# Designs tried in a protein design run: peptides against a protein of PDB entry 6FRK. Part 47

Target 1, 411 residues: chain A of PDB entry 6FRK
Amino acid sequence: NEEVLNAMLKEVCTALLEADVNIKLVKQLRENVKSAIDLEEMASGLNKRKMIQHAVFKELVKLVDPGVKAWTPTKGKQNVIMFVGLQGSGKTTTCSKLAYYYQRKGWKTCLICADTFRAGAFDQLKQNATKARIPFYGSYTEMDPVIIASEGVEKFKNENFEIIIVDTSGRHKQEDSLFEEMLQVANAIQPDNIVYVMDASIGQACEAQAKAFKDKVDVASVIVTKLDGHAKGGGALSAVAATKSPIIFIGTGEHIDDFEPFKTQPFISKLLGMGDIEGLIDKVNELKLDDNEALIEKLKHGQFTLRDMYEQFQNIMKMGPFSQILGMIPGFGTDFMSKGNEQESMARLKKLMTIMDSMNDQELDSTDGAKVFSKQPGRIQRVARGSGVSTRDVQELLTQYTKFAQMVKKM

## One batch from the design tools (peptide; aimed at target 1 F332 T334)

Design b2_p18_3_s1 (made by RFdiffusion4, then SolubleMPNN; from b2_p18_3, 12 letters changed)
Fold by OpenDDE base, seed 4:
Structure b2_p18_3_s1 (fold): chain B 411 residues (1-411), chain A 18 residues (1-18)
Amino acid sequence: as target 1 above (411 residues)
Amino acid sequence: SLETEEELLQKILEFLKA
C-alpha cells in the first residue's frame, strides 16, 4: 500500500512540476498529502486514486489560500489600485482589463499611466482606455512617475472616481531603481491595494520574482496573466506563497474581455486536469440562476418565453467571454471558438437583445412568441423598425427562439 | 439542480454557436 501510494504521489508530483508548481511546494504538498491520507482508509477498498486526488486537491486549495481575505473595492469610495510587475508580465493590459471589468459592473473607473520608462507606454494605455471608453491620465512631458501618479490620483479623486488604477513602470530585471520608484509612488498615492501582476509562463521563477516584489512593496493582491491554455498556472501557487496574497483575477488571453475573477476550485481542477466543470458550476452559481427556480419550474413545464431567453442572454453576457464559458464545458475544447468567432458571437447576442428590446410585453411574455408574430406579421415590421434591423433578422431571431424553446422542452 | 443549470447553459451555448 505504501509503495502504491508513493508511486501515485510520484506521478502527481511530476504532473505538478510539469504544471510549473515550485519544487518546494510540491515537496511540502507530498508530505502533507502523505500525512492526510489515512492508510487505514486506503485499506478499506476506497478508490485509492480518488482518495489521493482528493487529498491533493485539498492541499492545493490550501496553497492558493494565503489565509487573508482578498481586498475588495468599496462602493461609493475612492479606491486607489496600484499595479506592479515586471515588463512583459501583461501589467498594462491587465490594468485595462481590470478597469473594464469594474466599468462594466457600473463602477466609475479610470486609468493612470505612471510608466515613464517605456517609450509609448502612455500611448498604449491611451489606446486601450479609449477603445474601452475608460477615462485616463498621463503625461508626455513629465518624467517623474510620482508626480504623474499623484496628480492623476488627485484629479480622479476630485472627480469622484470609485476605481483609480495606477499602472507603473516595469523592468526586464529586478532592479533597485524599479523598487525605489514603486515605493515612492506607493508612498505618494497611498494605494488601497497593490496588485502584483505575474506571467504564468515564467514557471519556476514565479516564487523569486513574487518575493522580490513583496519584500519591497506591500503587495496585497496577485493577478496571474497568460493562462491561455498553455500555462497550467502552477506558478500562481508560488506567487501566493511568496506574497502571502490572494489571486484576485486571471488573464486568459489578449482581449480586454479575457479576464475573470480568480476561483480556487476551477483553477485547481484545471491544474489537475480534472476539467473546468467546477468553473462552470461556479459561473452558473454567480449568475444566481438559483433565483430562477421560477425559470427552472417553467422550463420543467416546457414554458420558455422570449423574456426568459433575453434574461439568459443577459446572464451569458455577465459570465464574460463566450470562449471562456465554452472552454469550461466538457467536450468544447478551447480551440472550438477561434478568437474571431467569439466577438462575432457576442455581437450576434447583442443584436438579438437589441431586437428583443423593441418587443412589447405581450410578445416577450408569450409562451409561443413565434406564433404571436406569425399571427400578426405587422409585429415583425414594428420590431424591425424599432431595432433598426431587417424583417428577416427578426424572423431569424424567432426561428432561433423556436428551436431553442424546442430544445428546452426536451430537457 | 446544478445539473439542470449546466444543461441549460450548455443548450444556450449550443444555440449561440448555431
Scores: peptide ipSAE 0.037, ipTM 0.495, DockQ to the pose 0.026
OpenDDE base, seeds 1, 2, 3, 5: peptide ipSAE 0.026, 0.026, 0.034, 0.028; ipTM 0.458, 0.514, 0.484, 0.436; seed 1 fails the geometry check

Design b2_p18_3_s2 (made by RFdiffusion4, then SolubleMPNN; from b2_p18_3, 9 letters changed)
Fold by OpenDDE base, seed 2:
Structure b2_p18_3_s2 (fold): chain B 411 residues (1-411), chain A 18 residues (1-18)
Amino acid sequence: as target 1 above (411 residues)
Amino acid sequence: MLDTLESLLEKIKKFLEY
């Protein structure tokens, strides 16, 4: 029994290391899992694999929970949020994502660029802010980040902004001069929250980096970026352990909407390759897919129309990158759709939708759309001409629809 | 409901791959 446990724990430890979990945390987790598994309960014929997986899951959840409640902004107050992090962490992009997130929730939100070190930092922030219609402040001439941050915070306080986000300089290395500048800015503006932005792809360096920031500045929140890549996010565990600060948001792509509140259970489930069923449900619910209940009812009755297929394609396009949706389904790793295949798949979906846009209500709402077209072949030619495609493309769509509808009838 | 959505997404995926 102990040999089997040790072998399974070795596989789990290997998978966690491959997920960029820090070696020290993996060792500690292995010890904690060994102490939490009652070897006597393992004798009862329970699936030893499920028991170990559950123990690992439980210990990973504890590693992501620092036991500290996340700071939250107060409505109708002025909340100053200072961002800190290395260059290339995605800090500036994350400032814009957070500002946009609060703006969409009806908060009076603004951005301040206090990055004087990087040439074009203010232009980049201005471009991102303008695209999102977020008010911004910065200087092309002032070189002191303390002056810019102080003036910007004062300006937006006087204008009764509720969320005031300050982007600071990032450097390639942990330099004492960077930390001193960050402390001077923090002392001048007195932020309500300091957010450390970390790149998930830096792997084993996450702990040392996060610790160096926490030892110099009062980091109260963490945002993890680049979780759309091959990085399984194991570095996030190292950041929480080092900073003793909760992860509040994650960046899941390059778009301004590729930003979500952090949820512990879905994140650990995804890290272990168990899928994010809750995040899939939440995304489906956020889409106000009242249409999903109607679809599920139709599917239960074995009814599936071309309109139902069209609505599902719209829903897939609204859910964002198909790779992210697939990465939420258990057993579909993120690797299954190369970035090239996603754009091609989305172009294919849009082409199919354009064909369906040229169909009439009788064709779209028929429970046997293929039969409507087979009885009157002139409909195929009409739809082909209307959508600018070949009659073969329309026949391929109808063939695919028929296969799908047959699979639905077997549900 | 969940199993139905996952099954639907798998079917849609298979549909897009063929």
Scores: peptide ipSAE 0.013, ipTM 0.360, DockQ to the pose 0.056
OpenDDE base, seeds 1, 3, 4, 5: peptide ipSAE 0.007, 0.009, 0.012, 0.009; ipTM 0.304, 0.332, 0.355, 0.332

Design b2_p18_3_s3 (made by RFdiffusion4, then SolubleMPNN; from b2_p18_3, 12 letters changed)
Fold by OpenDDE base, seed 5:
Structure b2_p18_3_s3 (fold): chain B 411 residues (1-411), chain A 18 residues (1-18)
Amino acid sequence: as target 1 above (411 residues)
Amino acid sequence: SLDTELELLEKILAFLKA
């Protein structure tokens, strides 16, 4: 029994290390799991694997819980949120995502660019803010981030903004001058919350970086970025351990909507490669995919039309980012869609739907849509002209449909 | 069943990736 336990724990520890979980945390987890597992209960014929998985899951849940209540903005108050983090962490993008998140929830939100160090920082923030219709402040001439932050916070306080987000300079190195500047900004604006933005892809460096920020400024919240599949997210555990601050949000892609509140259970399940079946069920239920009963019944009869494919594409588009959906499915490794591949896949999907929007009901509802087009090639030319694509693009869609229909009919 | 819907979703996603 002990040998089996040790072998299984070794596999889990290896997987966690490969997921960029800090070696100290993995060692601690291993000892905690060993202490939590009663070897006598393991002898009682319970699925030893399930018991170990459950014990590991429970200990990982404890590692992401700092035991501190997350700060939440107060409605009708002026809440100042200062962002801190290294350059390339996704800090500036995350400021815009958070502002947009609160704006969509009916908060009066604004953005301040106090990054005077990076050339084009203000232009980038302005571009993101303008695209999201978020009010912004910054300067092209003022070089003191304290002045910019103070003026911007005062301006937006006077205009009764509820969420005032301040983006600060991120540098490539942990320079003392950067930390001094951040502290001066924090002292000047007196933020209600300081958010550390961490890139999940930095792996084992997460602990040291998160600690360095916490030692200089009163980090109260963590946002983990680049959880798009490539980053296994183990660094998030290190950030929580080092900052003793809760993860409040995660960034899951490049789009402004690729931002969600942190949920412990789904995150740990994903980290273990278990997927998020519960979150996937919730998303499926929210979409009222109950209309899929009719599709499932058609599939049992070997029927699958271009319309059925179109409707499934609409459903997938409503579920949100593909990376999030795939990351919820067990056995779809986090690496399954790179960010670049997701945008390309979405663009491809939209193109396919645009082509199908130029099809008629006879073409869409045919049990063999490809055969309808093959019998009358003039239909391909009509659809191509109607959708502004080549005849080759329509033929490619029909080829893809035929392959897909064959795959689905084998279900 | 939920399992069939999930399987369908997996197949669609796999297809879109290919």
Scores: peptide ipSAE 0.089, ipTM 0.713, DockQ to the pose 0.057
OpenDDE base, seeds 1, 2, 3, 4: peptide ipSAE 0.081, 0.038, 0.085, 0.069; ipTM 0.705, 0.640, 0.710, 0.693

Design b2_p18_3_s4 (made by RFdiffusion4, then SolubleMPNN; from b2_p18_3, 12 letters changed)
Fold by OpenDDE base, seed 5:
Structure b2_p18_3_s4 (fold): chain B 411 residues (1-411), chain A 18 residues (1-18)
Amino acid sequence: as target 1 above (411 residues)
Amino acid sequence: MLDTLENLLKKVQAFLKA
């Protein structure tokens, strides 16, 4: 029994190390799991593997929970949120994502660029903010981040903004001058929350970096970025352990919508390669995919129309970022969708839907839509003109539809 | 339900890659 337990724990520890979990945390987890497993209960014929997995899962949940309640903004108040983190952590992008998240929730949100060190920091923030229709402040001439942050916070307080996000300079190295500047900014604006932004891809460096920030500024929240890539998220555990601060959000891609509230259970399930079955069920329920039983029955019978394809595209667009959904399915690793392809894929889907919006019911409901267009080429020209696309774009859609319909018939 | 969504997503992914 003990040998089997030790072998399984070794496999789990190896998998956690391969997931960029800090070696110290993995060792601690191993000892905690050993102490939590009653070897006598394991003798009673229970699935030993399931018990070990459950014990590991429980201990990982404890590692992600710092036992501290996450800060939440107060409605109708001015909430100042300062962002801190290394250059390349995704801090500036995450400021925009958080601002957009709160704006979509009906908060009066704004952004301040107090990054005077990085050339084009303000232009990048301005571009992101303008695209999201978020009010912003910054300077091209002021070099003191304390002045910019103070003026920006005062301006937006006077304009009764509820969420005031301050982006600070991220440097490549833990330079004392950076931490002094961050502390001066924090003292000047007196933020209600300090958010440390961590890149999940930095692996074993997560603990030391997170600790260095926590030792200099009162980090109260963590946001983990780049959980859409090869980063298995083990660095998030190191961030929580080092900062003793809750993860409040995760960045799951490059899109402004690739940002979600942190959920412990789904995250640990994903870290263990179990998928986010709960989050997938929640998303399925939110989409009322039960109404698609008719579509599923059609697909089982090998019937697939352009309308059926359109409805599937609508469903996918309602689900949000496709990489996030795939990353919730067991056995679909984060690697299954390359980052750059998702926005392009969504733009492609929208373009395809716009082409289909110019089709008639006879074209959409045909069991062989491509054959309807091939018999009457004038239909392609009509649809192309109606949707503002080339005849080639319509032909590409029909080619893709034909490939898909053939796949449906083989399934 | 889950199997259905998984199958749908696999089909769509195959479509987007094709």
Scores: peptide ipSAE 0.010, ipTM 0.345, DockQ to the pose 0.025
OpenDDE base, seeds 1, 2, 3, 4: peptide ipSAE 0.012, 0.006, 0.010, 0.006; ipTM 0.347, 0.318, 0.356, 0.330; seed 1 fails the geometry check

Design b2_p18_4 (made by RFdiffusion4)
Pose (drawn by RFdiffusion4):
Structure b2_p18_4 (pose): chain A 374 residues (1-38, 47-273, 303-411), chain P 18 residues (1-18)
Amino acid sequence: NEEVLNAMLKEVCTALLEADVNIKLVKQLRENVKSAIDNKRKMIQHAVFKELVKLVDPGVKAWTPTKGKQNVIMFVGLQGSGKTTTCSKLAYYYQRKGWKTCLICADTFRAGAFDQLKQNATKARIPFYGSYTEMDPVIIASEGVEKFKNENFEIIIVDTSGRHKQEDSLFEEMLQVANAIQPDNIVYVMDASIGQACEAQAKAFKDKVDVASVIVTKLDGHAKGGGALSAVAATKSPIIFIGTGEHIDDFEPFKTQPFISKLLGQFTLRDMYEQFQNIMKMGPFSQILGMIPGFGTDFMSKGNEQESMARLKKLMTIMDSMNDQELDSTDGAKVFSKQPGRIQRVARGSGVSTRDVQELLTQYTKFAQMVKKM
Amino acid sequence: VEEELEELYELLKTLAEE
């Protein structure tokens, strides 16, 4: 049985290693689901599913904008990850939700970058800012957020150039652009086909600049996006959106369950009964109930007080014979009144008859009356 | 406390009469 756990466990470790999941997290997840584990494919895959939900959970809720206030969003990520494409996908998302959204092109390096964001904004009917001539992105971002602030826009999305960590020049310039415009949220856009080099870059981005949200693009293809587990652990940020194509409407919020599945592949007879059950539990205590001075009108009249401390076990073979629908019903007496066929099965395996209930049903009706009167 | 005991006693007397 120890060999059936390991053959089926190394087959999921290969399923995650092929899904570009970091080898550090696969080796760690393997001995996490081995230590926490101490119709067969369900008792195993349910334990694997709960261990994955433990990893995709960063514990941090997403940053959501406030209507009527200026929200500046700054995009960061590697070269070619889809920042300019996801910039228009997000401005189009909120603009359709009713936000005064606008775009700013703070890329002064990439050829045809302002022309790219201009044509994506021209198409989606979204205001845009940038420059062919201005070579300082700190100037383009500052003089753009200033313009759209004096025009009272609520979503101001600043696009930046692609950068990698070994370029300290572009990492300083990213930190200065973030210090000039002071964004309310910084989004780390990552390609879904990224391999093992993802945890190092995503971590260096978190160190130089404060990354609060992560977007995973190019998920409409064969890439399952296992590199996102390493960006969530590095940036400490949840995934808010995913990209699912080249167009502006190929964009939707991140849901954890479908991504992990792809990455993996009035008084009733029942109340009359419980009140009785507590009066029998407090039943050997009936002599305490006759203590009160001047209240002892009677005690154990006609000896019937002894069988009121004996009827509740026989009535419990009826509850033992009851399932969770009759037991958890608001009116435990209405489930059997409509279907007196349930009065025969309760009588079979519990040894009580269907006759005994007629005297109980009268005793029930009288008890149900005096509680609605209570 | 005395009134709760009186109520439980009355329920027991009613069950004894029945």

Design b2_p18_4_s1 (made by RFdiffusion4, then SolubleMPNN; from b2_p18_4, 11 letters changed)
Fold by OpenDDE base, seed 4:
Structure b2_p18_4_s1 (fold): chain B 411 residues (1-411), chain A 18 residues (1-18)
Amino acid sequence: as target 1 above (411 residues)
Amino acid sequence: KIEELKLLRKILEILSEL
């Protein structure tokens, strides 16, 4: 039994290391799991695999919990949130995502660009902020980030902003000058929260980077970026361990909406390849897919139209990155879609929708849309001309619709 | 909800084959 346990734990430890979980944390987890598993319960014919998975899951949940309550902004107060992190961590993009998140929740939100080191930092922030209709502050002439941050915070405090996000300079390396600048900015603006932004794709370097920031600046929150299917997220555990600070949000892509509150259970489930059924349920609920009852009832009667397919494609497009949605389904590996394939798949989906936008109601609402087109080939040529595609592309869509309808009728 | 998730899964399975 101990040999079987050790073999299974070795497999789990290998998978966690391949998920960028720090070697020290994996060792600690292994010993904690061994101590938490009753060998007598393993002898009683319980599914040894389920028991080990449950023990591993519990210990991973503990590793993500720093034992510190996450900072939350206070409604009707001025909340200053300072962002810190390396260049290329996604810090500037994450500032805009967080600002947009709070703005959509009805917070009076603004952005300050105190990144004087990176050429075009202010232009990038301004572009993102303008696109999202978020008020912003920065300078093209002031080179002191302390002055920019102080003036921007004072301005937005006087204008009664509730969420004041300050983006700071990132360096390519851990430099003492970066930490000194960050401390000077922090002392000047007195932030209510300091958010460390970490790139999940840096793997085993997450611990050392997160520690270097925490040793210099009072990091109170972590945001993990680039969780877009390539990063398994094990570095997030390293960030929590090093900073002793909770993960508050995750970045799941490049779009401003590719940003969500951190949820422990779904995250650990994904990390273990168990999927994220809870996050799928939440995404389904957010889409108000309650109209799917009518669709499900039609499907029970063997009715599935091109319009029904179009509506499902719209729903999928609203759910965010396709790789992320697949990674939420148990048994779909995160690696199933390379980044290139996701953009291509979304472009294909948009192309299919554009073809359907050139269809008429008789074609869209037919219970056998493919047969309508097969009976009157002139419809294919009309739709192809209307959508600017080949007749082959329309035939491929009809073939996909037929496959879809057949799979859904087998539900 | 379970039927919706099954539908979504099938949709995603089809889209993964695209």
Scores: peptide ipSAE 0.041, ipTM 0.674, DockQ to the pose 0.070
OpenDDE base, seeds 1, 2, 3, 5: peptide ipSAE 0.030, 0.024, 0.026, 0.032; ipTM 0.654, 0.592, 0.649, 0.652

Design b2_p18_4_s2 (made by RFdiffusion4, then SolubleMPNN; from b2_p18_4, 12 letters changed)
Fold by OpenDDE base, seed 5:
Structure b2_p18_4_s2 (fold): chain B 411 residues (1-411), chain A 18 residues (1-18)
Amino acid sequence: as target 1 above (411 residues)
Amino acid sequence: LIEELKRLRNILLELSKL
């Protein structure tokens, strides 16, 4: 029995190390799990594998719980959120994602670019903010981040903003000058929350980086980025352990919607390769897939219209990147969709929807939409002109629809 | 729900091949 336990614990430890979990945390977990497993209870014929998995799961849940309540913004107050992190951590992108998240929840949200070190930082923030329709502040001429942050915070306080997000300079190196600048900014604006942004792809370096930030600035929250990639997320555990601060959000892609509140149970389930059934259920419930009963019935009857395809594309776009959904399904690894194919697929879907927005109800609701267009080629030209695309793009959409409708008829 | 999600997945997978 002890040999079997030790073999299984070795496999678990190997899998956690391969998931970028810090070697010290893996050793501690092994000792804690070995101590928590009563060898006498394992004699009772309980599935030893399930018992070990549950013990490992319970210890991993403790590693992501710092025992500190996450900061939450207060409605109707001015909440200043300062972002800190290394260059390339996804900090600037994450500022925009968080701003957009709060804006979608009905918070009066704004962004401040206090990154004077990186050329084009303000242009990048301005571009992201403008695309998301988020108010922003920054300077092309002011080089002191303290002045920019102070002026921006004052401006948005006077305009009664509820969420004021300040992006700071990220440097490639842990330079004392960067930490001094961050402290000066923090002292000037008196943030209600300091968010450390960490890239999950840095693997075993997560602990040392997170500790270096916590030792220099009062980090109260962590956001982990790039969890859509080859980063197996184990670095997130190291960030919590080092900062003693909760993970509040995770970045799960490059799109502005690829951002979700951190949930402990789903994250640990995903890390262990058990799948995120709860997060999948929650995401399905958020989609109001109850309206898809009517679609599933239509699909069962072999009926599929261009409107039904449009509604499916809307559902896909609401679900976000399909890799996230696949990665939530047990037995689908994170590697099932290459990153490059998702953004291109989403951009393609959005283009297809824009073409369909130029179609009329007779075209959209036809059980043979392709035949409607084939009988009257002038419809293709009208739709192409209305959507600003080529007649070839419309023909490609109709070809795709026809393939799909034929597949639905075979289902 | 899981069967519906698997069905939706299969639909999406076929869409991704287009």
Scores: peptide ipSAE 0.008, ipTM 0.346, DockQ to the pose 0.112
OpenDDE base, seeds 1, 2, 3, 4: peptide ipSAE 0.005, 0.008, 0.006, 0.008; ipTM 0.299, 0.367, 0.358, 0.354

Design b2_p18_4_s3 (made by RFdiffusion4, then SolubleMPNN; from b2_p18_4, 12 letters changed)
Fold by OpenDDE base, seed 4:
Formats: structure tokens, sequence, C-alpha cells
Structure b2_p18_4_s3 (fold): chain B 411 residues (1-411), chain A 18 residues (1-18)
């Protein structure tokens, strides 16, 4: 039993190392899991794999919990949020994502660009802020980030902004000058929260980077970026361990909406390759899809129309990046779709919807839409002409519909 | 909800094969 446990733990440890989990944390987790597993319970015929997975899951949950409550902004107060992190961490993009998140939640939100080091930092922030209709402050002439941050914070405090986000300079390397600048900015603006932005793709370097920031600046929150790539997010555990600070949000792409509150259970489930059923349920529920008792009733009766398929495609398009949604399904890794395939899949989905936009109500609302088209081939030619596609493309859509309708009949 | 989630999963799985 101990040999079997050690073999299974070796496999899990290998998978965690391949997920960019720090070697020290993997060793600690291995010993904690060994200590938490009752070998007698393993002997009793319990599914040894499930027991080990559950023990690993529990220990990973503990590694993501810093034991410190995440800072949350107070409604009706002026909350100053300072961003810190290396250049290329996605810090500036994340500032805009966080600002947009709070703005969509009805917070009076603004952005300050105190990045004087990077040429075009202010233009990039201004572009992002303008596109999102977020008020912004910065300077083309002032080179002192302390002055810019102080003036911007004072301005937006006087204008009764509730969320004041300050983007700071990032350096390519850990430089003492960066940390001194960050401390001077922090002392001047007295932020309510300091957010460390970490790139998940840096892998094993996450610990050393996160520690270097925490040793110099009072980091209170972590945001992990680039979880849409090959980064399995194991570096996030290293950031929590090093900063002793909670992960508050994750960046899941390049779009301003590719940003979500951090959830421990879904994150650990994804890290273990178990998918994120909870996050998929939450995304489904956010769509206010609950009003479709009529769809659920139809599905129970094995009824599925082209309109029902169209509505599901609209829902999928609203859920965000297709790769991200697939990565929520157990057994589908985030790597299953290359970034090129996602845009192609979304373009295909839009093409299918455009074909259906050329269908009539009789075709869309038929319980056997494929048979309606097969009985009258002139309908295929009409829809093909109306949507600017080939008759083959319409036949492919009808073939897909038939597959989905058959799946619904098996539910 | 479970049936709908299953349908969405099944749709997503078929779309991933495209």
Amino acid sequence: as target 1 above (411 residues)
Amino acid sequence: EEERLKLLKDILLELSKL
C-alpha cells in the first residue's frame, strides 16, 4: 500500500511540477498528503485514486489560502489600488481589466498612469481607458511617478471616485530603483491595497519574483495573468506562498472582459486537470438562462430546434473565449485548442449563426429542421444565397444540427 | 440546470471537433 501511494504521489508530483508548481511546495504537499492519508482507509477497498486526489485537492486548497482575508473595496469610499509588477506581467492591461470590472459593477472607477519609464505606457493606458470609457490621468511631461500618482489620486479623490487604480512602472528585472520608486509612490498615495501582478507563464520563477516584491513592498493582493496560455497556473501557488497574500483575480486572455474573480475550487480543479464544472455552471447562470424553463421542458421531451441551437450558440459566444470554456470541461486541457483555433472556432460559430439568420420561422422552429430541408432542397439553395455561403455549408450546418438533436434525444 | 449544462458541454465538445 505504501509503494502504491508513493507511486501515485510521484505521478501527482510530476504533474504538479509540469503545472509550474514550485518544487518546495510540491515536496511539502507530498509530505502533507502522506500525513493526511490513513493507510488503513486505503486498505478498506476505497478507491485509492479518489482518496489521493481528494487529499491532494485539500492540500492544494490550503496552499492557495494565505490565511488572510482578501481586501475588498468599500462602497461610497475612495479606494486607492496600487498595481506593482514586472514589465510584461500584464500589469497595465490588468489595471484596465480591473477598472472595467468595477465600472460594470456600478463603481465610479478611474485609472492613473504613473509609468514614466516605458515609452507609450500612458498612450496604451489612455487607449484602453478610452475604449472602456474609464476616466484616466497621466502626464506626457512629468517624469516623476510620485507627482503623477499624487496629483491623479488627489484629483480623483476630489471628484469622489470610489475606485482609483494606479499603474506603476514595471522593469524588465528586479532593480533596486524600481522598488525605491514603488515605495515612494506607495508612501505618497497611501494605497488601501497593493496588487502584485504576476505572469503565470514564468513558471518556476514565480516564487523568487513574488518574494522580491513582497520583501520590498507591502503586497496585499495578487492577480495572476496569462492563464489563457500554456501556463497551468502552478506559479499562482508560489505567489501566494511568497506574498502571503490572496489571489483576487485572474486574467484569462487579452480582451478587457478576459478577467474574473479568483475562485479556489475551480482553479485547483483546473490545475489537476479535473476541469471547472463550477465555473461553467456560474457562467451559465450569469447568462440568466434560467428563464428557459421552456427549453428544459423541450429537452426533456427530446425536442431540439434550429432556433434552440442558435440560442445555445449565442450563449456560448457570451461565455467568453472558447478555449477557456473547453478548459472548464473535465478532460479538456487549456492546450487542446491553440490560440489560432479559437478565433477560427468563433468565426465558424458566427458563420453558422449567419446561415441560420437566413432561415425562416418554419425552418428554425421545426422539431426536425433537417427533414424540412431534405424534403425541399430549394430551401438549402435559398438559405445559401441569403447568407452568401455554399449549399455545402448549409448542409454541414444541418448535419451538425442533426448530431445535436440526436444527443438531446439521448439525454 | 444539469441537463442544460450537459447540453452545453455536448455542444462545446462537438464544436471542438470542428
Scores: peptide ipSAE 0.043, ipTM 0.665, DockQ to the pose 0.061
OpenDDE base, seeds 1, 2, 3, 5: peptide ipSAE 0.047, 0.029, 0.036, 0.025; ipTM 0.679, 0.640, 0.670, 0.631; seeds 1, 5 fail the geometry check

